# Designs tried in a protein design run: peptides against a protein of PDB entry 6RGO. Part 117

Target 1, 392 residues: chain A of PDB entry 6RGO
Amino acid sequence: MALKLLGFNQDATCFSVISSNKGVTIYNCDPFGKCFELEKSTSNDEELDFLVEMLFSTSLIAVVDKTIGASKRKKLKIVNTKRKATICELTFPHEIMDVIMNRKIICVVLKSDQIFVYDISCMKLLRTIDVRGEKLKSTSKFRNSEAVGDIGVRVSLSTDNNSILCYSSYSKSDKENAPLNDIVVFDALKCIQINVLPAVHQSNIVCIACSPDGMLMATASEKGTIIRVFKTIDTENDEPILVNEFRRGSRPSRISEMKFNHDNTLLACVGESDTIHIFALPVTTTEADANEDDTLQQSSHSLSSSINGLQYISKGLANRFGKIIVSKIPTQSQQRHVAYIKIPENAKYRIGFPKDTTNTIHICGEDGNYLVYSIPRNEVGPCTLVKSNTFD

## One batch from the design tools (peptide; made by RFdiffusion4, then SolubleMPNN)

Design b2_p8_6_s3 (from b2_p8_6, 5 letters changed)
Fold by OpenDDE base, seed 1:
Structure b2_p8_6_s3 (fold): chain B 392 residues (1-392), chain A 8 residues (1-8)
Amino acid sequence: as target 1 above (392 residues)
Amino acid sequence: SKLSELLS
């Protein structure tokens, strides 16, 4: 049977799949088993497509029927899985491309490059963000949106109550073909823009991950060779703070999903390649309260070490090309993965980090495998398989 | 609301 993966919930306690014959199924990870099923409403042999976002281990899901020919691509349903009942239905002016949520907020991304931000408790609209409207204020020509294929606005939301929303935006370049290579950081509760990171990649951003606490974000472009990690809120001299630059590989390969673990020590990525990559993040040591006392007077030795003269490359040629403020992302040393998982070629996989075990990763495949891996702590190498289950 | 009962 053809399976399509929808992904894990925020704490990797459940994952969702589409079965061509059954419709949507939600599996519990531990104990492993089917916990919910949404039956196929139509007998048609049309390829089933759905968006399903689960709110942690709760009985709340958001569902969009994206099946071709279905008049439902503009409808969001909020469903109680315990009651098998629709609680709320919203209709949008355009096709729904993505839905993300936490305990406070639902964000709905439309094909129009609009983001609708809702209070989940009452489904009140808090904000409509028009990513194209910001571009149109800078660029007079309506580009017919039909010709830009699988490239749309990407979003990620913090899983905490701070509800930090990161989204891709169009660069302010006077070029008619402005890429989706800017990031906006938005407080979804207060409805305030916090930060803007200009030109974080040379090409369109296709994947974004926000950390659970909303303090970090990871970005990848269409090339998928470099992953950049930034601070979301903090800036240094009004410039974006690049925390890490990771090399996934030398060959272009699309990244479909990235996730941080719950303590921001690991970043995983998956996509079209035969390898899930796991990167280590520097632990921000909270400055422990340096207790006042130890007055040890250790002497002022003035080691005058002569840091050699990096040559002033001459000022001259910079004048003629207009100030494309290519934010010089500081060339940090590109780091490689610390751990990896080999997956079958051409199998789509999704990833999740469980909350209670920071050194484990959950993965599931369209091959019907649910796998739990242990991540090595002290050595660069393969992850160890701890548990396996199958689903149909 | 019926939604707040699922968030508790």
Scores: peptide ipSAE 0.103, ipTM 0.855, DockQ to the pose 0.884
Fold by OpenDDE base, seed 2:
Structure b2_p8_6_s3 (fold): chain B 392 residues (1-392), chain A 8 residues (1-8)
Amino acid sequence: as target 1 above (392 residues)
Amino acid sequence: SKLSELLS
């Protein structure tokens, strides 16, 4: 059967798949098994396409039937999985491209480059963000530049209650084809723009990950060779703080998903390559006041200390046009992965970090494999397979 | 609301 992965929920306790014959299935990770099924509504041999977002381990899911020919690509359904009932249905003016949520907020991304922000508790619209309209206000020319192909607004939402929304925006350019290479950081609860990170890549941003606490954001462009990690809220001299620059590889390869672990110590990425890469983030040692209590905690020299990642304050080279370009970290100071997982070629995988085990990663493939890996702490190398399950 | 019952 053709499987299509929808991904993990926010805490990697569940993952969603589309089966061509069954419709949508949600699996629980531990104990492994089916926890919900949404039957195919159409008898036609049409390729099933869905968006499904599950709210953690709750009975709340958001569903969009994106199947071709279905007049449903503009409809968001909020479903109670325990009652098998639609609680809310919303219809949008354009096709739904993405849906993200936490315990407070649902964000709906449209093909029109609009983001609709809702209070999840009542489905009240809090804000409509018009990413294209902001571009059009900056560029006097109403060109209907249909964004040619798969390039649209990307979003990520913090899993915490602060509800930090990061989204890609069009650079301020007099060019009709301005790239989606700016990031806006938005408080989705207060409906306030917190920060703008201009020109974080040279090409369109295709992948964004917000940390669970909303304090960090990872970005990747269409090239997928470099991943940049920024602070979301904090700025230095009104400039974006680049925390890390990771090298995924030298060959271009699209990154489809990135995730932070629960404590912001790891960043994983997956995409079109045969390799899931896991990067170590510098532990921000909060200077806990060194009160002298002499307890001989064996200094496990965590390799964290030797990642003196030079905080290169990215002195934004203001080019002749006053555009802040995020300074490239020298290639020699670009960090590589600390761990990796080899995956089958041409298999699409999704990733998730469980909350309770910061050194464990969950992965699932369109090959029908659900795999749990242990991430090495003190060495650079392959992850160790801990658990394997299959699904259909 | 019917949605708030799912968030508890």
Scores: peptide ipSAE 0.104, ipTM 0.855, DockQ to the pose 0.877
Fold by OpenDDE base, seed 3:
Structure b2_p8_6_s3 (fold): chain B 392 residues (1-392), chain A 8 residues (1-8)
Amino acid sequence: as target 1 above (392 residues)
Amino acid sequence: SKLSELLS
């Protein structure tokens, strides 16, 4: 049976798959089992293609049927899984490329490089973001080459109620082939641009993750060798916006998904490689007012000392060219993974972090495996398999 | 709304 993974929900309590014979199936992680099935609309042996986003453990899913005909690819259905009923249907001018949601917002990404932002409570359109902007509308004619179909706008949304939307944008270069290597940080509730991170990679951004609280963002390019982590908001303190740079590998490999855990201490990535990588983030201790008393000298040798090698390129030239956020961090400052999972070669996997266990990761494969791993805390090494199930 | 019943 051909399985296609749609991924985990925001709290990793469920995951969605396409089964060639049945259509869309949603599995519960604990207790493991089928919790919803959406039958295929066609009896034909056509390759099923769907977008499905589930809102946490709720009865709300967003569904796009991409299997048959250009008209269905433009329709978003909001479905109540308990009632097996469509509660809302929206039609877009262009093919839907992605759908992301939280408890407040739905974002719909179109093939036209537009992001439609909706209030989920009433399905009112709050904003249409045109990522190409008014100037780039003229050059859009030449991307008729079938091969360019894989480079589009990428989005990630915070899972909290602040609804921080991060999306890839075109660089301001007057070149006909401007890369999607800028990031925009957007308050989706207020409909305000918070920040712009120019040229965060040398090539197009193909993967973005926002932290659950929207305070951090991770990015990867088409090369997938380096992952960068940024603060989403400029703090008033002269703190660098680039907080981490991780090396996934030396060889190019596409990253398909990245996720933060619920406390922003871990970043996981998965893609075309045989390895899921897990990186440790430095805990920014917000100095809560530590009242004076308890002297416990736990010598946590904070690895904080080596990041000071950010050569301040002198203040003078920075005024005319927008903040060069990506200083050439020496290749020596690139952190490796702290943990990893080996996965079958050529198997596509998806990742999820459960809310209640910050050191646990859920993974599922197109091989029909649902696996739960424990992440080591105090050592660099492999994750330990805790639970396994199979699905069809 | 029918949507608000799913967000609770």
Scores: peptide ipSAE 0.103, ipTM 0.855, DockQ to the pose 0.861
Fold by OpenDDE base, seed 5:
Structure b2_p8_6_s3 (fold): chain B 392 residues (1-392), chain A 8 residues (1-8)
Amino acid sequence: as target 1 above (392 residues)
Amino acid sequence: SKLSELLS
C-alpha cells in the first residue's frame, strides 16, 4: 500500500502517516500501536494528501485536507482525537503549505508567503507576517504555480513556551528573483522580530530546524551539502554567530527534515540520500563550580581536544550590496557526522528525538518501518538498532 | 474554552 509520512510530534512519542486505504493514522511509539485514525471521507481513488500537526501526546491535532479541490486546501481544522470532533475551523485566502505548533502558538504558512500566528488557547490571530513585504506586492506576478512547487517560505518553531519562530525570507537584493536565503528570528508570543541573519546560504533555504529551547537554528539550502548552525538571539558585534558548519556530503541532495535532540548536543538530518546523518554540537561546559571532594579520576579523555578549531569566522564578506554573507568555514574545518543510519535509497524517512533518552533516535519510513536506534557516544560509527516495528 | 481543556 502507498504510505506517505507526515512525521513525528515534538517529543517523538507519536508519528502520523497517510495510508491510501485508511486515511490519516497516528501511531504511538511506546507502547507501539495505532492510537487514532481519521477515515477517508471519499470512496474516490484520488491520492490522499494531508497536513497533520500534532500537539505532543495531547488529543489536539491540526488537519488540512489537500486531497479534494482548492477549497479544502485553504481550510485548517482543529480536531479533538478523543471526541473525534472538529473544535475549530479556519479558512485562509490561499493554500496552506505548512502548519507548526507548540503549547502556546500555532503558525500557518500560506502559498502567498504569509505566516499567520495564532494564540492556540483561543485561536486569536496575533500577527500576519508578510514575508514578501510591500515592495514585492507590485511585482508579484504569481510565480507560475507549476515550477515553484518546492521553493516557499520555510518555518521552524521552538517546542518550549518561549515560542521562537525562525522563518526564511527574501534577501533585499534589488533583483526581481531574490533568493529565500535570509532568516528572520521572531518572538511569536510578543510578535517582535528579534534577529535577522542575512544570506546564510548562497541559494534558497529549503530546511530549517529550531532547537527545543529556541537558542539554536540549523539551516540547509537546496544543495543540501552544508548545514549551518547559528545562535538565534545572541549576536557578536551585531553580526550573526555561526556555531557550526557541517558537511552532509559532496553530492547535492535535498534535506527534507532536520531536528535537534532535547539537550542541543545532537543534530540529525534526513532527505533524499541513503543516509541519516547525526552531528555533534559543542557542549558548552557551564563551569559547574567544582566543589572539592571526590577524586574519582575517571579519565574520560573525551574527544573534546580536537574541537578547539572553532575559528569564530565572524567576518562576513559584504557582498556588492553591503550585505554580510556568512563566511564559509574553510573546508578543512567542516565537521562530518559522528553517527549515521543507512536507509533504503527510495524510501522517505522522518526523524524524531525522544525527550527522556538523548542518545536515542526514532525513525519511520514510507516502507512501513518504525525503528529505534541507539547513537554511539564515544566513537564515530553506525547507530545500533534497538527496536523495530512495522505499520500499514 | 474547548481548546484550553486540551492544553491542560
Scores: peptide ipSAE 0.088, ipTM 0.846, DockQ to the pose 0.880

Design b2_p8_6_s4 (from b2_p8_6, 5 letters changed)
Fold by OpenDDE base, seed 2:
Structure b2_p8_6_s4 (fold): chain B 392 residues (1-392), chain A 8 residues (1-8)
Amino acid sequence: as target 1 above (392 residues)
Amino acid sequence: SELEKLLS
């Protein structure tokens, strides 16, 4: 049977899959098993496509039937899984491309490059963000640039109550084909733009991850060779703070998903490559008061990898067109993965970090494998398989 | 609302 992965929920306690014969199934990770099924509404041999976002381990899911031929591609259903009942249905003017949520906010991304922000508690519309309309206000030409291919607005939302929304936006370049290479940071609760990170990549951004606390974001372009991590809110001299630049690989490969762990110490990425990469983030040691309590000199040689490479984005000469060239971190200072998982070629995988175990990663594949890996702490190497389950 | 009860 063809499986299609929808992904993990915010805390990796559940994952969602599409089975061609069954429809949507949600699995619980521990104990492993089916927790919800959404039956196939159509008898047709049409390829099933769905968006399903689960709110943590709650009974709330958002569902979009994206199956070809149906007007349902414009319909968002909020479903109570315990009652198997639709709580509300919203119809949008355009096809729904993505849905993301936390305990406060649900965001709906349309094919029109619009983001609809709702208060999840009452489904009240808080904001419509028109990413194209902002571009068109800056660029007088109404070109129906049919978005050539799968390039659309990407979004990520913090899993906390701060509800930091990061989205890709069009560069203010007078070029008709301005790339989606800006990031906007938005307070989804207050409906305020907090920050704008211009030209974070040279090409369109295809993957964004916000940290659980909303303080960090990771970005990847169509090339998928470099991942950049920025602060979301904090700026230095009104300029974006680049925290890390990670090298996934030398060969171009699309990144489909990135996730931070719950303490912002790890960033994982997955995509079209045979490898899930896990990167270590610098632990911002909050200077907790070094109160002098003397004793246990267990010389854990903290690999204080001298992350002295906070190279200031030197104000390299602003040539007349204000391209904030994010200073290319010298290729030598690009951090590599600290851990990896090999996955089957041609199998799509999704990733999730469980809340309670910061050095554990959950993965699931379209091959029907759900796998739990332990991440090594003190060495660069493969992750260790801890648990495996199969699903159909 | 029913939504508020699912979020509580």
Scores: peptide ipSAE 0.393, ipTM 0.949, DockQ to the pose 0.755
Fold by OpenDDE base, seed 5:
Structure b2_p8_6_s4 (fold): chain B 392 residues (1-392), chain A 8 residues (1-8)
Amino acid sequence: as target 1 above (392 residues)
Amino acid sequence: SELEKLLS
């Protein structure tokens, strides 16, 4: 049967799938098993498509029926999975493209490049963000609906209560075809713009990941060869702080998902390639004042590979239009993965990091495999398979 | 609300 992956929840305790015969199924990761099923409402042989956003292991889910021909693509349903009941229904002026939430906020992304921000506790609208807003004053030309393929506003939300929202925005170029290559950092609770990162890639941003605490953000463009990690809030001389530049590969390949682990030490990416890549982030060891005393000489030769201090090349190259382009880290300073997982060619996989085990990654495939891998700590190499389950 | 009870 054709499976379509919807993804893991915020803490990788559950994942959701579309089964062609059953509709939406949610699986628990440990113990492994079905915890919820939403039956197919239509007998038609139409390819099922859904958005499902979970709220951790709670009985709250947000559901959008995106099935072709369905008049429901503009409807968000909040469902109590224990009661199998819709508790709230919202209708939007445009098709829903994405839904993301935490314990405080739910964000709804529309095909119109609008982001609707709600207080989840009462479903009160806090803000409408018009990402096109500055452009709509000049060019009334809607992008022809057919050319609105994979290039839309991308969003990521911190999983904590700080509710840091990162979204892709149009660069302030007078060109009709300005790329979605700026990032806005937004406090979703206070409804305040915190930061703007201009021109973080040369092409449209297609993937964004916010760290659980909202302090870091990873970005990838349509090329998917380079991943950039920035601080979200902190700036240096009013300029964006580039923390890392990772090289996924030399060949273009779309990145579909990126995630940080819960302690911001790892970044994983997955997409159209046969490889999940895991990158190490530099841990700023806060020098805990290790008081002098205990002499135990265990010469653990920590391979302090002198990661020669990442010279913050904050030198934004002003392009011919006076815009700061984030300077590329020299190719020699581009970090590679520290770990990897090989996946079947053309298999779509999703990734999740469990909260309690920072060196463990959960993955699931449209091949019906749910896999748990251990990430090597002290060596560059393949991840080790720890658990395997199958689903249908 | 029912929402508040699911968030608590």
Scores: peptide ipSAE 0.321, ipTM 0.936, DockQ to the pose 0.867
Fold by OpenDDE base, seed 3:
Structure b2_p8_6_s4 (fold): chain B 392 residues (1-392), chain A 8 residues (1-8)
Amino acid sequence: as target 1 above (392 residues)
Amino acid sequence: SELEKLLS
């Protein structure tokens, strides 16, 4: 059967797939097995397309029927999987492009470049973010909605209760074709914009990941060669907002998904390439608890020396052009992966990090493979396969 | 609500 992957839930305890004959199926990862099925609503030989977001291991899912020709592409359903019942339905003015949620917030992204932010507990609208409306103050021409291909607003939400929303926005350039290369950081609970990261890539941002705690954000452009990691909040200590720059590869390749692990020590990416890349993040030791005496002189060869080259951008010009966050990072500072997984060519994969095992990654493929890998800690190399299952 | 019961 043709399978289409929808992805893992936030804690990688479940994943969802579309089966052409059955509709939506949700699998439990451990013990491995089917935990929910949503039947196909149409008898037609139409290619099924759905958005399905599951809230952790709960019985709450958000569902959008995106099947071509379906009048339902504007309809969000909230479903109780235990009851097999729709709790509520919302209809939007435009097609739903994405849905993300945590225990507090659900965000709905429309083809109109609008983000609707709801309190999930009562489905009250908290905010409508109009990503185009911020641009319309400078540019009169609506991009004809037909000619805007697969480039839309991208979003990521922290899995914690802080509910930090990161989204791509249009650059303030007077060019009619301004790229979606700015990032806005938004407190979805307070409905306050907390940061703006201008021009984080030269081209449109196509993938965003927020850390579980909302303190970090990763971005990739259409080129998918460089991944950048940023702090979401400006720290008082004038610390650089750009924490890391990773090189996935030299060849352009679309990144479809990125995820942080639960302790912010790893960032994984997957896409159109034959390789899942895993990058190590520097542990931000908050210096607070360093008072206990244990003298283990592990020679941490401080990689500190190479970052000093950033100092020479003269103080004078910084005042008129907003914070140029992306200085030309020397190509020498671009870190490679610390671990990798080889996947079949042309197979789409999704990734998830389980909560309890920070050095484990779950992956699933449209080839019907669910795989669990161990990530090496002390060496650069391939991940080790720990468990495999198949699904149909 | 039914939603609150699913979030608890």
Scores: peptide ipSAE 0.399, ipTM 0.949, DockQ to the pose 0.743
Fold by OpenDDE base, seed 1:
Structure b2_p8_6_s4 (fold): chain B 392 residues (1-392), chain A 8 residues (1-8)
Amino acid sequence: as target 1 above (392 residues)
Amino acid sequence: SELEKLLS
């Protein structure tokens, strides 16, 4: 049977799949089993396509029927899975491309590059973000929406209550075909822009992950060779703070999903390659309150290891036109993965990090495998398979 | 609302 993966929920306690014969099925990870099924409403031989976003392990799901020919691609349904009942239905002016949520906010991304931000408790519209509207002040013709295949606005939302929304935006470059290579950081509760990270990649951003606490974001471009991790809120001299630069590989390969673990110590990525990569993040020790007391003057000369940051001065011709502050992303030393998982070629996989086990990763494949891996702590190497289940 | 009861 053809399976299509929808992904894990925020805490990796459940995952969602489309079965060609059954419709949408939600599986519980532990104990493993079906917890919800949405039956196929139509007998048509059309390839089923859905968006399903689940709110953690709750009975709340957002559903969009994206099936070709279905008049439902503009409709968001909020469903109570325990009651099998639609609580709310919203209709949008354009096709829904993505839906993300936490305990406070639902964000709906449209094909028009609009983001609708809702209070989840009452489905009140808080904000409409028009990612194109900032650009429409420039004479840029509507990119014919037909030729821009998989390139659209990407979003990620913090899983906490702070509700930090990261989204890709169009660069202010005078080029008619400006890439989606800026990031905007937005407080979805207060409906304010917090930060703008200009030109974080040379090409369109195709994947964004926000950390659970909203303090970090990871970005990848169409090339998928480099992953950059930034602080979301904090700036240094009004410039974006690059925390890490990871090299996934030397060959271009699309990254479809990235996730942080619960404590921001790991970043995983998956995509079109035969390998899930896991990267280690530096633990930002919050300086705990140094209580005043003990006077011991031990003059230990901390060897200031001079990290010679190689400033790659790109000698780009400074022709006369305005100071495009090309934020010089500091060329940090590109780090490799600390761990990996080999997956079948041509099988799409999704990833999730469980909350309670920071060194465990959940993965599921369109091959019908649900797999739990242990991530090595002290060595660079393969993850160890701990548990496996199959689904149909 | 029913939504508020699912979020509590």
Scores: peptide ipSAE 0.402, ipTM 0.950, DockQ to the pose 0.867

